# Peptides against a protein of PDB entry 4A54: the designs that were tried, part 14

Target 1, 94 residues: chain A of PDB entry 4A54
Amino acid sequence: MSVADFYGSNVEVLLNNDSKARGVITNFDSSNSILQLRLANDSTKSIVTKDIKDLRILPKNEIMPKNGTKSPSTNSTKLKSAETYSSKNKWSMD

## One batch from the design tools (peptide; aimed at target 1 F28)

Design b2_p15_8_s1 (made by RFdiffusion4, then SolubleMPNN; from b2_p15_8, 6 letters changed)
Fold by OpenDDE base, seed 5:
Structure b2_p15_8_s1 (fold): chain B 94 residues (1-94), chain A 15 residues (1-15)
Amino acid sequence: as target 1 above (94 residues)
Amino acid sequence: MELILDLSTGEIFFK
C-alpha cells in the first residue's frame, strides 16, 4: 500500500504548531517529503512532512470542504410516490 | 521520509 492509494481522500492534518489543515490529498513528493493538499478554495497547500504531528482520514460523510466541484447532485429524484389511486369501482347495482 | 498507514489502527505516521 502506498500514499498514492489515498490520493483523493479528504484528510485533516495536525501540524507541530498545533494548526490544522483540511483538504484532499493530491500528491506526495517523496524526494522532498512534501504532502500536497487541495483546499476548499481550490488552492493547493504544500506541507513538509516534518511539520506534521498527526494525520487522519475524514469519513466520507463529513462535510467535504466544498471543493467547487459540485458534489454530484444526488438528484433526489423525488420518486413521486405513485399514489396508487385505488379506484374503488363502487359497482352500484341498481 | 515515507508516509505509512497502519491499517489496524488507521493511524498515519512518517518514517
Scores: peptide ipSAE 0.107, ipTM 0.699, DockQ to the pose 0.105
OpenDDE base, seeds 1, 2, 3, 4: peptide ipSAE 0.101, 0.105, 0.102, 0.100; ipTM 0.704, 0.708, 0.705, 0.702

Design b2_p15_8_s2 (made by RFdiffusion4, then SolubleMPNN; from b2_p15_8, 6 letters changed)
Fold by OpenDDE base, seed 5:
Structure b2_p15_8_s2 (fold): chain B 94 residues (1-94), chain A 15 residues (1-15)
Amino acid sequence: as target 1 above (94 residues)
Amino acid sequence: MELELDLETGEITFK
């Protein structure tokens, strides 16, 4: 399992100074031991892994910091239910 | 440095 398997995951990072950062994992530099997070304001934060005390993946249902990246508008194409007007031709045989 | 994920807790540890 690689850190790359978690790219795009929303995470909470607890730092050794007891500060917290929340963001989406965008990159991990193994050579420099740097984790990159995209924050809610679309800025990138680089965190040295030695400064990380704990990291957890946030459940998908937790309010993702609204990265101004519009969640793909699920075009709720209101499928206008074409009410198939079954015109019941009531053929009145008089 | 290796990253371990606890699949039960979602906790990531760095070793």
Scores: peptide ipSAE 0.091, ipTM 0.706, DockQ to the pose 0.101
OpenDDE base, seeds 1, 2, 3, 4: peptide ipSAE 0.087, 0.090, 0.089, 0.087; ipTM 0.701, 0.705, 0.703, 0.701

Design b2_p15_8_s3 (made by RFdiffusion4, then SolubleMPNN; from b2_p15_8, 7 letters changed)
Fold by OpenDDE base, seed 3:
Structure b2_p15_8_s3 (fold): chain B 94 residues (1-94), chain A 15 residues (1-15)
Amino acid sequence: as target 1 above (94 residues)
Amino acid sequence: MELKLDLSTGEITFK
């Protein structure tokens, strides 16, 4: 069975350094032993197969973790409610 | 069931 049969599949790759990569298989270069993954940010990662410890195919229903763009924590600048100090101008008409 | 692929051999294992 060829790696080409898995093009378009979501995979998790465990590397020899115990790091993990997740992406879609887009290409495999057998001559150079390079696996190409499209990552969640649409970038391409090239991985040398000798650096791969394990590769598993993810079920189609596993939502690739969209790198949750950390919604910029809108620092809710607490609009300090401007306490309108109504200075009672006591206009004493004498 | 987890599908594993050995890229060196092309072997598929089910676990």
Scores: peptide ipSAE 0.304, ipTM 0.826, DockQ to the pose 0.240
OpenDDE base, seeds 1, 2, 4, 5: peptide ipSAE 0.287, 0.210, 0.283, 0.274; ipTM 0.810, 0.795, 0.806, 0.809; seed 2 fails the geometry check

Design b2_p15_8_s4 (made by RFdiffusion4, then SolubleMPNN; from b2_p15_8, 9 letters changed)
Fold by OpenDDE base, seed 2:
Structure b2_p15_8_s4 (fold): chain B 94 residues (1-94), chain A 15 residues (1-15)
Amino acid sequence: as target 1 above (94 residues)
Amino acid sequence: MKLKLDLSTGEITFL
């Protein structure tokens, strides 16, 4: 599993300064540890991962305020429930 | 950097 598996996912990021950002993951720079989010205003925010306290994937059914931009039908990569749900997957970004 | 994903909550923790 890689960060790329979450491209197109809606996320809420809690930063170390207790500010929040919501957006779609568009890119991750592993070399520089930078997460890129597309925000509701179509701007891009770059976040250094060291500044991230927590990140959560927002369920598709949470009415993101549809600002009418067609969330591109991100092919719901069915996170195939890999049967062996070890409840917490730990993976390296290196 | 390591990530921990809680698949039940969708929470990702950076380690």
Scores: peptide ipSAE 0.139, ipTM 0.756, DockQ to the pose 0.051
OpenDDE base, seeds 1, 3, 4, 5: peptide ipSAE 0.134, 0.131, 0.132, 0.131; ipTM 0.750, 0.748, 0.748, 0.748

## One batch from the design tools (peptide; aimed at target 1 D54)

Design b2_p16_1 (made by RFdiffusion4)
Pose (drawn by RFdiffusion4):
Formats: sequence, C-alpha cells, structure tokens
Structure b2_p16_1 (pose): chain A 94 residues (1-94), chain P 16 residues (1-16)
Amino acid sequence: as target 1 above (94 residues)
Amino acid sequence: ELEEKTEELKEAIEEE
C-alpha cells in the first residue's frame, strides 16, 4: 500500500536527533518527501520525512490514558446540552 | 496486525 492510504493516520515518529513526535498525517509530497502532521492540540506542523529515523503507528484511542475496558460507546457530552439526563443505560435487564 | 501495518508504512516511504 502507498502512503495515501495512511493519510490522516495518527502515528509516532522518532527523528535522527533521538526526539519523538506523534500526530495525525495530513499530506506527503513525492518529489520532496514532505509530511504535514495535524496534532490533536489544534496545531499544524510540517516536517520533511528525511529527518525520520524510525516510524510507528500508535494505538487507536486510549493512547495517553491506560484502561482495561472494551469501551463500546464513547459516552461523550461536550457542549450541546438538552433537558434530559441519562445514567449507565437507558434500558436495564431488557 | 498493528506491527504489520507499521512495516507496510515503512516500506511504502522507503519505496517512494
């Protein structure tokens, strides 16, 4: 597979200077081999791939926090509130 | 599966 399939992928990269950086890939140019990474902190960073010493793809979600649960639902409620409240599950023992 | 995908990504960059 080519890199186009891995565009938008969140991976971690170690550079020639033994520094580590991870972000979500946005682009790669073949002529110059230049990679733009859009990090989840609303920042953009352009890095030429020639400075890559090694590459690795990070686990999906739970990257920083460590847990042992399946987490089938995100259960997130950031912004947008309504007049209804829900706890644990809407239906139980059904 | 994740290690295979990491290898495929390294190989794709080296080919290009």

Design b2_p16_1_s1 (made by RFdiffusion4, then SolubleMPNN; from b2_p16_1, 7 letters changed)
Fold by OpenDDE base, seed 5:
Structure b2_p16_1_s1 (fold): chain B 94 residues (1-94), chain A 16 residues (1-16)
Amino acid sequence: as target 1 above (94 residues)
Amino acid sequence: KLEELTKKLKEALKKE
C-alpha cells in the first residue's frame, strides 16, 4: 500500500512538538518525505514525516472542526423600508 | 477498520 491510497482521507497528526494538525491528505512527496494536508481553512500544511509522532485516520462523519470561518455576517442591511412618507397633502379646501 | 487503515498508512509513510 502506498500513501497515495489514502489521498482524500481525513487525518489527525500529532507532531514531535506535541502540536496537532487535522486535515485531508492531498499529497505525499516521497523524495523529501513531506506529507501535505489541506486544513479546514483551505490552506495547505506540509509536514515532514520525521516530525510526526503519531497519526490517525478520522471517521468520515467527524465534522472537522470547521474553524469557524466567520460566516460573513451577512449584515442583513435592514433595508430601511423607505417609509414613503406619503405626505398626503390633505388640501383642506376650507 | 480505521485502526487497521491507520496502521497501513503509518507503514506506507515509513516505506516511502
Scores: peptide ipSAE 0.668, ipTM 0.927, DockQ to the pose 0.659
OpenDDE base, seeds 1, 2, 3, 4: peptide ipSAE 0.657, 0.652, 0.668, 0.667; ipTM 0.927, 0.926, 0.927, 0.927

Design b2_p16_1_s2 (made by RFdiffusion4, then SolubleMPNN; from b2_p16_1, 6 letters changed)
Fold by OpenDDE base, seed 4:
Structure b2_p16_1_s2 (fold): chain B 94 residues (1-94), chain A 16 residues (1-16)
Amino acid sequence: as target 1 above (94 residues)
Amino acid sequence: MLEELTKKLKEALEKE
């Protein structure tokens, strides 16, 4: 298998400095040994393979950024209570 | 399954 067989896989990379990166494998430069990840913010991170301490493939279900379902703020449009027009017809009997 | 794929990816990264 080549690295290209894993394009589109979501991975967690542990670097030698104990930092972590998570992203989708988008490219691998074999000449320079550089793995490219697309991050959650749509930026690209290039990682030199020698700087990788460990890596794992993540299951597809973990990648969903919790799009905070903005609970639709139900703007409770305060339905203004129907003011009952009590037309008091004052019949002036002269 | 994912562990085996992870191993294969590591092996691929080391060979290239």
Scores: peptide ipSAE 0.623, ipTM 0.912, DockQ to the pose 0.657
OpenDDE base, seeds 1, 2, 3, 5: peptide ipSAE 0.619, 0.620, 0.620, 0.621; ipTM 0.911, 0.912, 0.912, 0.912

Design b2_p16_1_s3 (made by RFdiffusion4, then SolubleMPNN; from b2_p16_1, 7 letters changed)
Fold by OpenDDE base, seed 2:
Structure b2_p16_1_s3 (fold): chain B 94 residues (1-94), chain A 16 residues (1-16)
Amino acid sequence: as target 1 above (94 residues)
Amino acid sequence: DLEELTKKLKEALKKE
């Protein structure tokens, strides 16, 4: 089994300095032993495997805090329906 | 389970 089989997995990584990183595995550079994580803020963190003390795969249902992509409130600009100018054809019958 | 998958990932990271 390769690291690539785990792309898209959400992981918690404990580093040797006792700091933690959480993110989705996006890439692994086997030549340089670098694991890339996409973090909750959409930034990418590169981690050298030698700096990893421990890691765990997180359950899929752990709602990564939805970065509240503020769905741009598309202010539905009420397209003012162009009121069809009822051209009152005043047919003046003279 | 997630523990087994975690173990497999750890092993993969060591081999590559």
Scores: peptide ipSAE 0.657, ipTM 0.923, DockQ to the pose 0.678
OpenDDE base, seeds 1, 3, 4, 5: peptide ipSAE 0.647, 0.651, 0.650, 0.653; ipTM 0.923, 0.923, 0.923, 0.924

Design b2_p16_1_s4 (made by RFdiffusion4, then SolubleMPNN; from b2_p16_1, 6 letters changed)
Fold by OpenDDE base, seed 2:
Structure b2_p16_1_s4 (fold): chain B 94 residues (1-94), chain A 16 residues (1-16)
Amino acid sequence: as target 1 above (94 residues)
Amino acid sequence: DLEELTKKLKEALEKE
């Protein structure tokens, strides 16, 4: 299997400096051995594989903190239904 | 399982 088979997987990466990164695998540069993760803040982190001490795939059900995409409250601008101007045809029968 | 997949990912990262 290639690293590309794991694109979209959520992973926790333990780095050699004992720091951790969590994100979705978005790309891998095999030539430079660089793993790219999209983090919870939508930023991208590039990790050199040599700096990886350990990693694990996280279960899909681990609610990635929903980046609260503020669903733009589409203020449903109440389309004021154009009140059909009832043209009162005053038919003045003279 | 996730452990097996993790192993496969590690192997893939080492081969590429």
Scores: peptide ipSAE 0.658, ipTM 0.923, DockQ to the pose 0.716
OpenDDE base, seeds 1, 3, 4, 5: peptide ipSAE 0.648, 0.653, 0.652, 0.654; ipTM 0.922, 0.922, 0.923, 0.924

Design b2_p16_2 (made by RFdiffusion4)
Pose (drawn by RFdiffusion4):
Structure b2_p16_2 (pose): chain A 94 residues (1-94), chain P 16 residues (1-16)
Amino acid sequence: as target 1 above (94 residues)
Amino acid sequence: ELEEETEELKEAIEKE
């Protein structure tokens, strides 16, 4: 597969200077081999790939926090509130 | 699976 398939992928990269950086890929130019990474902290960063010493794809979600649960649902409620409250599950023993 | 995908990505960049 080409890199176009890995565009938008969140990976970690170690540079020639033994520094590490991870972000979600946005672009790669073939002529110059230049990679733009859009990090989850609402920042954009352009880095030329020639400075890559090594590459690795990070696990999906739970990258920083460590847990042992399946987490089938995100159960997130950031912004947008309604007049209804839900706890654990809507239906139990059904 | 994740290690295979990492190898495929390294090979794709080296070829381009």

Design b2_p16_2_s1 (made by RFdiffusion4, then SolubleMPNN; from b2_p16_2, 5 letters changed)
Fold by OpenDDE base, seed 4:
Structure b2_p16_2_s1 (fold): chain B 94 residues (1-94), chain A 16 residues (1-16)
Amino acid sequence: as target 1 above (94 residues)
Amino acid sequence: SLEKLTEELKEALKKE
């Protein structure tokens, strides 16, 4: 199989410096031995294969729909204070 | 398995 068969796979890469990267495989440059990952922030990280200590394919996390807990928009119903229209009947004196 | 696929990916990365 080629690396291209794994495009779109989510991977965790452990680097020789003990740092980790997680992302989706988007490209592989065979001439330069560079693996490209799309990260969670939509940026691209290029990793030289010689710097890879280990890697694993991650299960497709069901993107649990973040049930956007609709923050109940506490529509603060501004209690429109019922302006008691005091009908002051101004009795005009005859 | 994901483990098998991981090993296949590792081998692919070494051969290219």
Scores: peptide ipSAE 0.674, ipTM 0.926, DockQ to the pose 0.635
OpenDDE base, seeds 1, 2, 3, 5: peptide ipSAE 0.654, 0.622, 0.654, 0.661; ipTM 0.925, 0.924, 0.924, 0.926

Design b2_p16_2_s2 (made by RFdiffusion4, then SolubleMPNN; from b2_p16_2, 7 letters changed)
Fold by OpenDDE base, seed 4:
Structure b2_p16_2_s2 (fold): chain B 94 residues (1-94), chain A 16 residues (1-16)
Amino acid sequence: as target 1 above (94 residues)
Amino acid sequence: KLDELTKLLKEALKKE
């Protein structure tokens, strides 16, 4: 298998300096031994393979459907106060 | 399965 077989995989990389990077494998430069990751902010991080202490493939997070808690649009149904049509019976006194 | 794939990826990174 080649590294290219893993393009699109989400990985966590532990570096020799104990820092971590998470991203999707987008490219591998075999000539320079550089792994490219697309990060959550859509930036690209290049990692030299010799600087990798450990890595793991992350499970495809089931996109938990963001239960878009439909914020109940509190349709504040403005209770249109029923304007009580006070039928003023104007009794015309003849 | 993911552990095996991780192993294969590690091996691929070492061979290239």
Scores: peptide ipSAE 0.627, ipTM 0.910, DockQ to the pose 0.651
OpenDDE base, seeds 1, 2, 3, 5: peptide ipSAE 0.624, 0.616, 0.603, 0.624; ipTM 0.912, 0.910, 0.912, 0.913

Design b2_p16_2_s3 (made by RFdiffusion4, then SolubleMPNN; from b2_p16_2, 5 letters changed)
Fold by OpenDDE base, seed 4:
Structure b2_p16_2_s3 (fold): chain B 94 residues (1-94), chain A 16 residues (1-16)
Amino acid sequence: as target 1 above (94 residues)
Amino acid sequence: DLEKKTEELKEALKKE
């Protein structure tokens, strides 16, 4: 089995510096031993395999897009203040 | 099994 068989897989990579990267495997450079991941921000991260301490394939369902919490658009319903039509009957009695 | 696939990927990364 080749690394190419795993293209499109979502992985979590633990690096030797104890940092973590998550992304989709997009490419592998066998000559330089470089794994390429597409990150959530659509950027590409290149990782040298010797810097990998551990990795795991993630289930497809954990790619929850960060549901951008649609900040509830507080529709500030401008309460149209009911203009009380005060009918001032000015009865001028002459 | 994702665990099995993970090990297969690890072995592939070591061979290349």
Scores: peptide ipSAE 0.683, ipTM 0.929, DockQ to the pose 0.640
OpenDDE base, seeds 1, 2, 3, 5: peptide ipSAE 0.674, 0.666, 0.682, 0.680; ipTM 0.927, 0.927, 0.927, 0.929; seed 3 fails the geometry check

Design b2_p16_2_s4 (made by RFdiffusion4, then SolubleMPNN; from b2_p16_2, 5 letters changed)
Fold by OpenDDE base, seed 4:
Structure b2_p16_2_s4 (fold): chain B 94 residues (1-94), chain A 16 residues (1-16)
Amino acid sequence: as target 1 above (94 residues)
Amino acid sequence: SLEELTEKLKEALKKE
């Protein structure tokens, strides 16, 4: 299998400096031994393979649709105070 | 398994 067979896979990479990177494999430069990851912020990180201490393929997180809990827009129904139209019948005195 | 695929990826990275 080639690295290209894993394009689109989500991976966690542990580097020799004990830092971690997570991203989707987008490219591999075999000439320079550089693995490219697309990170969560849509930036690209290039990693030299010699700097990789360990890696693992991550399960496809079902992007649980963040059920955007529609914050119930508490439409504060402004209780329009029923203006009691006091029909003051102004009896005109005859 | 994901573990088996991980090992295959590791081997691929070493051979290229």
Scores: peptide ipSAE 0.672, ipTM 0.925, DockQ to the pose 0.640
OpenDDE base, seeds 1, 2, 3, 5: peptide ipSAE 0.656, 0.637, 0.660, 0.663; ipTM 0.924, 0.924, 0.923, 0.925; seed 5 fails the geometry check

Design b2_p16_3 (made by RFdiffusion4)
Pose (drawn by RFdiffusion4):
Structure b2_p16_3 (pose): chain A 94 residues (1-94), chain P 16 residues (1-16)
Amino acid sequence: as target 1 above (94 residues)
Amino acid sequence: NEEVKEWIEEKLNESY
């Protein structure tokens, strides 16, 4: 597979200077081999790949927090509130 | 530049 398939992928990269950085890939140019990473902190960063010492793809979700649950649903409610409240599950023992 | 591209592809495929 080419890198186009891995565009938008969130990975971590160690540079030649033993520093680590992780972000979601946005682009890669073949002539110059330049990678743009869009990090989840609403920041963009352009880094030339020649400074990569090594690469690795990070686990999906739960990257920073550590848990042992399947988490089948995100159960997120940021912004957009309604007049209905729900706890645990809508249906139980059904 | 072609070698750097192939190396990046190998590392990504190994990690996938």

Design b2_p16_3_s1 (made by RFdiffusion4, then SolubleMPNN; from b2_p16_3, 7 letters changed)
Fold by OpenDDE base, seed 1:
Structure b2_p16_3_s1 (fold): chain B 94 residues (1-94), chain A 16 residues (1-16)
Amino acid sequence: as target 1 above (94 residues)
Amino acid sequence: MKELIEWLEEKLNKSA
């Protein structure tokens, strides 16, 4: 598994303030522990990893950011901000 | 099993 395998991954991030963000991993700054996500509106959000309560890679059958270049989701739909966080995968945090 | 962020950090640090 390489670092490049995670760039382009669609993820859902639950923050310590209970807000949620969904996007594609575009960059990670290891020196500052900052994860960058491209959101559904094509904006970029920078998240400090210490502010992350939970993170998971989104299943292919869930709503994905529309302009996710790498994930060939046939149903590329705009993310709903109010979507419930219920499913986990092997990489999700408790 | 490591959490995703911790795993990412480890891989990125090793790749740097």
Scores: peptide ipSAE 0.185, ipTM 0.738, DockQ to the pose 0.096
OpenDDE base, seeds 2, 3, 4, 5: peptide ipSAE 0.180, 0.180, 0.172, 0.176; ipTM 0.740, 0.737, 0.727, 0.738; seed 2 fails the geometry check

Design b2_p16_3_s2 (made by RFdiffusion4, then SolubleMPNN; from b2_p16_3, 8 letters changed)
Fold by OpenDDE base, seed 5:
Structure b2_p16_3_s2 (fold): chain B 94 residues (1-94), chain A 16 residues (1-16)
Amino acid sequence: as target 1 above (94 residues)
Amino acid sequence: MKELIKWLEEKLNKSA
């Protein structure tokens, strides 16, 4: 088994400074011991493995926070409740 | 590379 077998996996990395990074493993530089992650904003982060305290693979079902696609502003069309003024013309023929 | 693989394997085995 090689590190390449994990390429494309979503991971969470805990660093020695207690910061966290989440991304997809895109590459590993064996010469320099650098793990490369693609982040949610499509940027790339390079992490030296000696700075990694812990790493876990995220389940496929965990929606990586995709870049907040602007929730389509659901124009809540305020359904103007057309108050149908049913003016009951009480035509009381008396 | 070997050390990272070993480290990854150890961490993955603990997560399973």
Scores: peptide ipSAE 0.175, ipTM 0.726, DockQ to the pose 0.272
OpenDDE base, seeds 1, 2, 3, 4: peptide ipSAE 0.169, 0.168, 0.169, 0.171; ipTM 0.743, 0.742, 0.742, 0.745; seeds 1, 2, 4 fail the geometry check

Design b2_p16_3_s3 (made by RFdiffusion4, then SolubleMPNN; from b2_p16_3, 6 letters changed)
Fold by OpenDDE base, seed 5:
Structure b2_p16_3_s3 (fold): chain B 94 residues (1-94), chain A 16 residues (1-16)
Amino acid sequence: as target 1 above (94 residues)
Amino acid sequence: NKELIEWLEKKLNESA
């Protein structure tokens, strides 16, 4: 299969400098041998093939670092402490 | 570049 057949696959790339990159293959520039990965933060990383030491496809079940689930904005409903204005009706009989 | 492409394809296919 060609590189294009793997578009959309999650991969881990080990670079020659021993750094690692994980992302989805989005494009491959055959003219320049550049592999493009979409990272977890939705940014794009371009990797020159000659800088790749090794590559593996990640299992679908391997929880890609989920885009940080928008932590449910705990609407910290600032419980405006309803200042119960205890209007003490000081019924001053006078 | 052909060799690099073939290498990459090989790695991808081996990992699939």
Scores: peptide ipSAE 0.669, ipTM 0.929, DockQ to the pose 0.667
OpenDDE base, seeds 1, 2, 3, 4: peptide ipSAE 0.668, 0.667, 0.662, 0.663; ipTM 0.928, 0.928, 0.928, 0.929

Design b2_p16_3_s4 (made by RFdiffusion4, then SolubleMPNN; from b2_p16_3, 6 letters changed)
Fold by OpenDDE base, seed 5:
Structure b2_p16_3_s4 (fold): chain B 94 residues (1-94), chain A 16 residues (1-16)
Amino acid sequence: as target 1 above (94 residues)
Amino acid sequence: NKELIKWLEEKLNESA
């Protein structure tokens, strides 16, 4: 299969400098041999193939660092403490 | 570049 057949795959790339990158293959520039990854933070990283030491496809079940699930905005409903206006009807009989 | 492409394809195919 060609590189293009793996677009959308999650991969871990080990670089020659021993750094690692994880992301989804989004593009490959065959003219320049540049692999493009979309990272967990939605940024894009371009990697020159000659700088790659090793590469593996990550299992689908491996929890990619989920894009930070928007923590449900806990609408901290500021419980406006309903000031129970205890209107003490001071029934002043006078 | 052809050799690099082939290498990359091989790695991807081996990992699949």
Scores: peptide ipSAE 0.663, ipTM 0.925, DockQ to the pose 0.675
OpenDDE base, seeds 1, 2, 3, 4: peptide ipSAE 0.638, 0.649, 0.656, 0.657; ipTM 0.923, 0.923, 0.924, 0.924; seed 2 fails the geometry check

Design b2_p16_4_s1 (made by RFdiffusion4, then SolubleMPNN; its pose is not in this set)
Fold by OpenDDE base, seed 5:
Structure b2_p16_4_s1 (fold): chain B 94 residues (1-94), chain A 16 residues (1-16)
Amino acid sequence: as target 1 above (94 residues)
Amino acid sequence: DLVDKLEEKLNKSYEE
């Protein structure tokens, strides 16, 4: 399979400096030999292929650290019910 | 080349 067949795959990349990167393969620049990963924080990391020592495809069932979809905390802005102060016009008959 | 090496690594990891 080509590199493009692995787009969308979660991978762990081991670099020659023994650092690791985890992300989804989003692009590959064949001209410059640069692999692009989308990281858990939605940032992009570009990795030069020559710096890759090894890689593994992560199983789909491995709970990617769900970027906690912060459920939009429905800040239930308690719309303070505008108490329609019914100004009882006390019609003072005089 | 470097592309071939990357593909080899990906394919190997996919088969494991």
Scores: peptide ipSAE 0.662, ipTM 0.925, DockQ to the pose 0.673
OpenDDE base, seeds 1, 2, 3, 4: peptide ipSAE 0.660, 0.662, 0.662, 0.661; ipTM 0.924, 0.925, 0.924, 0.924

Design b2_p16_4_s2 (made by RFdiffusion4, then SolubleMPNN; its pose is not in this set)
Fold by OpenDDE base, seed 2:
Structure b2_p16_4_s2 (fold): chain B 94 residues (1-94), chain A 16 residues (1-16)
Amino acid sequence: as target 1 above (94 residues)
Amino acid sequence: SLIEKLEKKLNEEYSK
């Protein structure tokens, strides 16, 4: 498969300086051999391929730390069931 | 080439 087939994959890249970068592959510049990653903070990191020592693809099921989207506190507004009080219209026929 | 090196690494990881 080509590099482009891996767009959208979450990867960990080990660089020659022993630093690591984790991100989603968003682009590859074939002319300059530059791999572009979107990082967890939504920033973009460009990595020159020659600086890559090793690479692994992270499983999709690895629970990326859920950015704590504050679950909107569902204010359970108790929908007061409008008890339709059936007003007994007592039509008294006399 | 550098691209071939990257593709090789990606394919190796994908095949795991």
Scores: peptide ipSAE 0.582, ipTM 0.905, DockQ to the pose 0.700
OpenDDE base, seeds 1, 3, 4, 5: peptide ipSAE 0.578, 0.576, 0.580, 0.581; ipTM 0.905, 0.904, 0.905, 0.906

Design b2_p16_4_s3 (made by RFdiffusion4, then SolubleMPNN; its pose is not in this set)
Fold by OpenDDE base, seed 5:
Structure b2_p16_4_s3 (fold): chain B 94 residues (1-94), chain A 16 residues (1-16)
Amino acid sequence: as target 1 above (94 residues)
Amino acid sequence: SLIDELEKKLNEEAAK
């Protein structure tokens, strides 16, 4: 398979300097040999292929350790649908 | 080539 077949895969990349990066493969620049990963914080990291020592594909269910970026608490602002019940004042005409 | 090496690594991992 080509590199493009792995777009969307969650990977852990071990670099030659023993640092690690985890992210989703979003692109590969063949002309410059640069692998692009989307990280847990939604930033993009560019990795030069020559600096890659090893890589592994992470299972889909592996909770990428969200580096403590608090998932934006979707404050479910309960849209209090103010159902303005228009109480039809029944005008009792005498 | 570097691309071939990367593809090889990816394919090897996919085969595990």
Scores: peptide ipSAE 0.596, ipTM 0.909, DockQ to the pose 0.722
OpenDDE base, seeds 1, 2, 3, 4: peptide ipSAE 0.593, 0.594, 0.592, 0.586; ipTM 0.907, 0.908, 0.907, 0.906

Design b2_p16_4_s4 (made by RFdiffusion4, then SolubleMPNN; its pose is not in this set)
Fold by OpenDDE base, seed 2:
Structure b2_p16_4_s4 (fold): chain B 94 residues (1-94), chain A 16 residues (1-16)
Amino acid sequence: as target 1 above (94 residues)
Amino acid sequence: DLIEKLEEKLNKEYAK
């Protein structure tokens, strides 16, 4: 398979300097041999292929730690428990 | 070839 067949794959890349990068493969520049990863913070990291020592493909279910991108605060509309004000129908017997 | 090496790595991981 070509590199392009792996677009959208979540990978962990081990670099020659023993640093790691984790992200989704978004592009590959064949002219410059540069692999582009989308990181958890939605930024793009360019990695020169020659600097790659090893890589692994992460399972789809592995939750990339979303760095602090605020999950859209699902405004949990706190369903104000409608305090059913039991309007006591005070049946005034006169 | 750097491309071939990358493809080899990717294919190896895919085959696991």
Scores: peptide ipSAE 0.618, ipTM 0.915, DockQ to the pose 0.727
OpenDDE base, seeds 1, 3, 4, 5: peptide ipSAE 0.615, 0.615, 0.614, 0.617; ipTM 0.914, 0.914, 0.913, 0.915

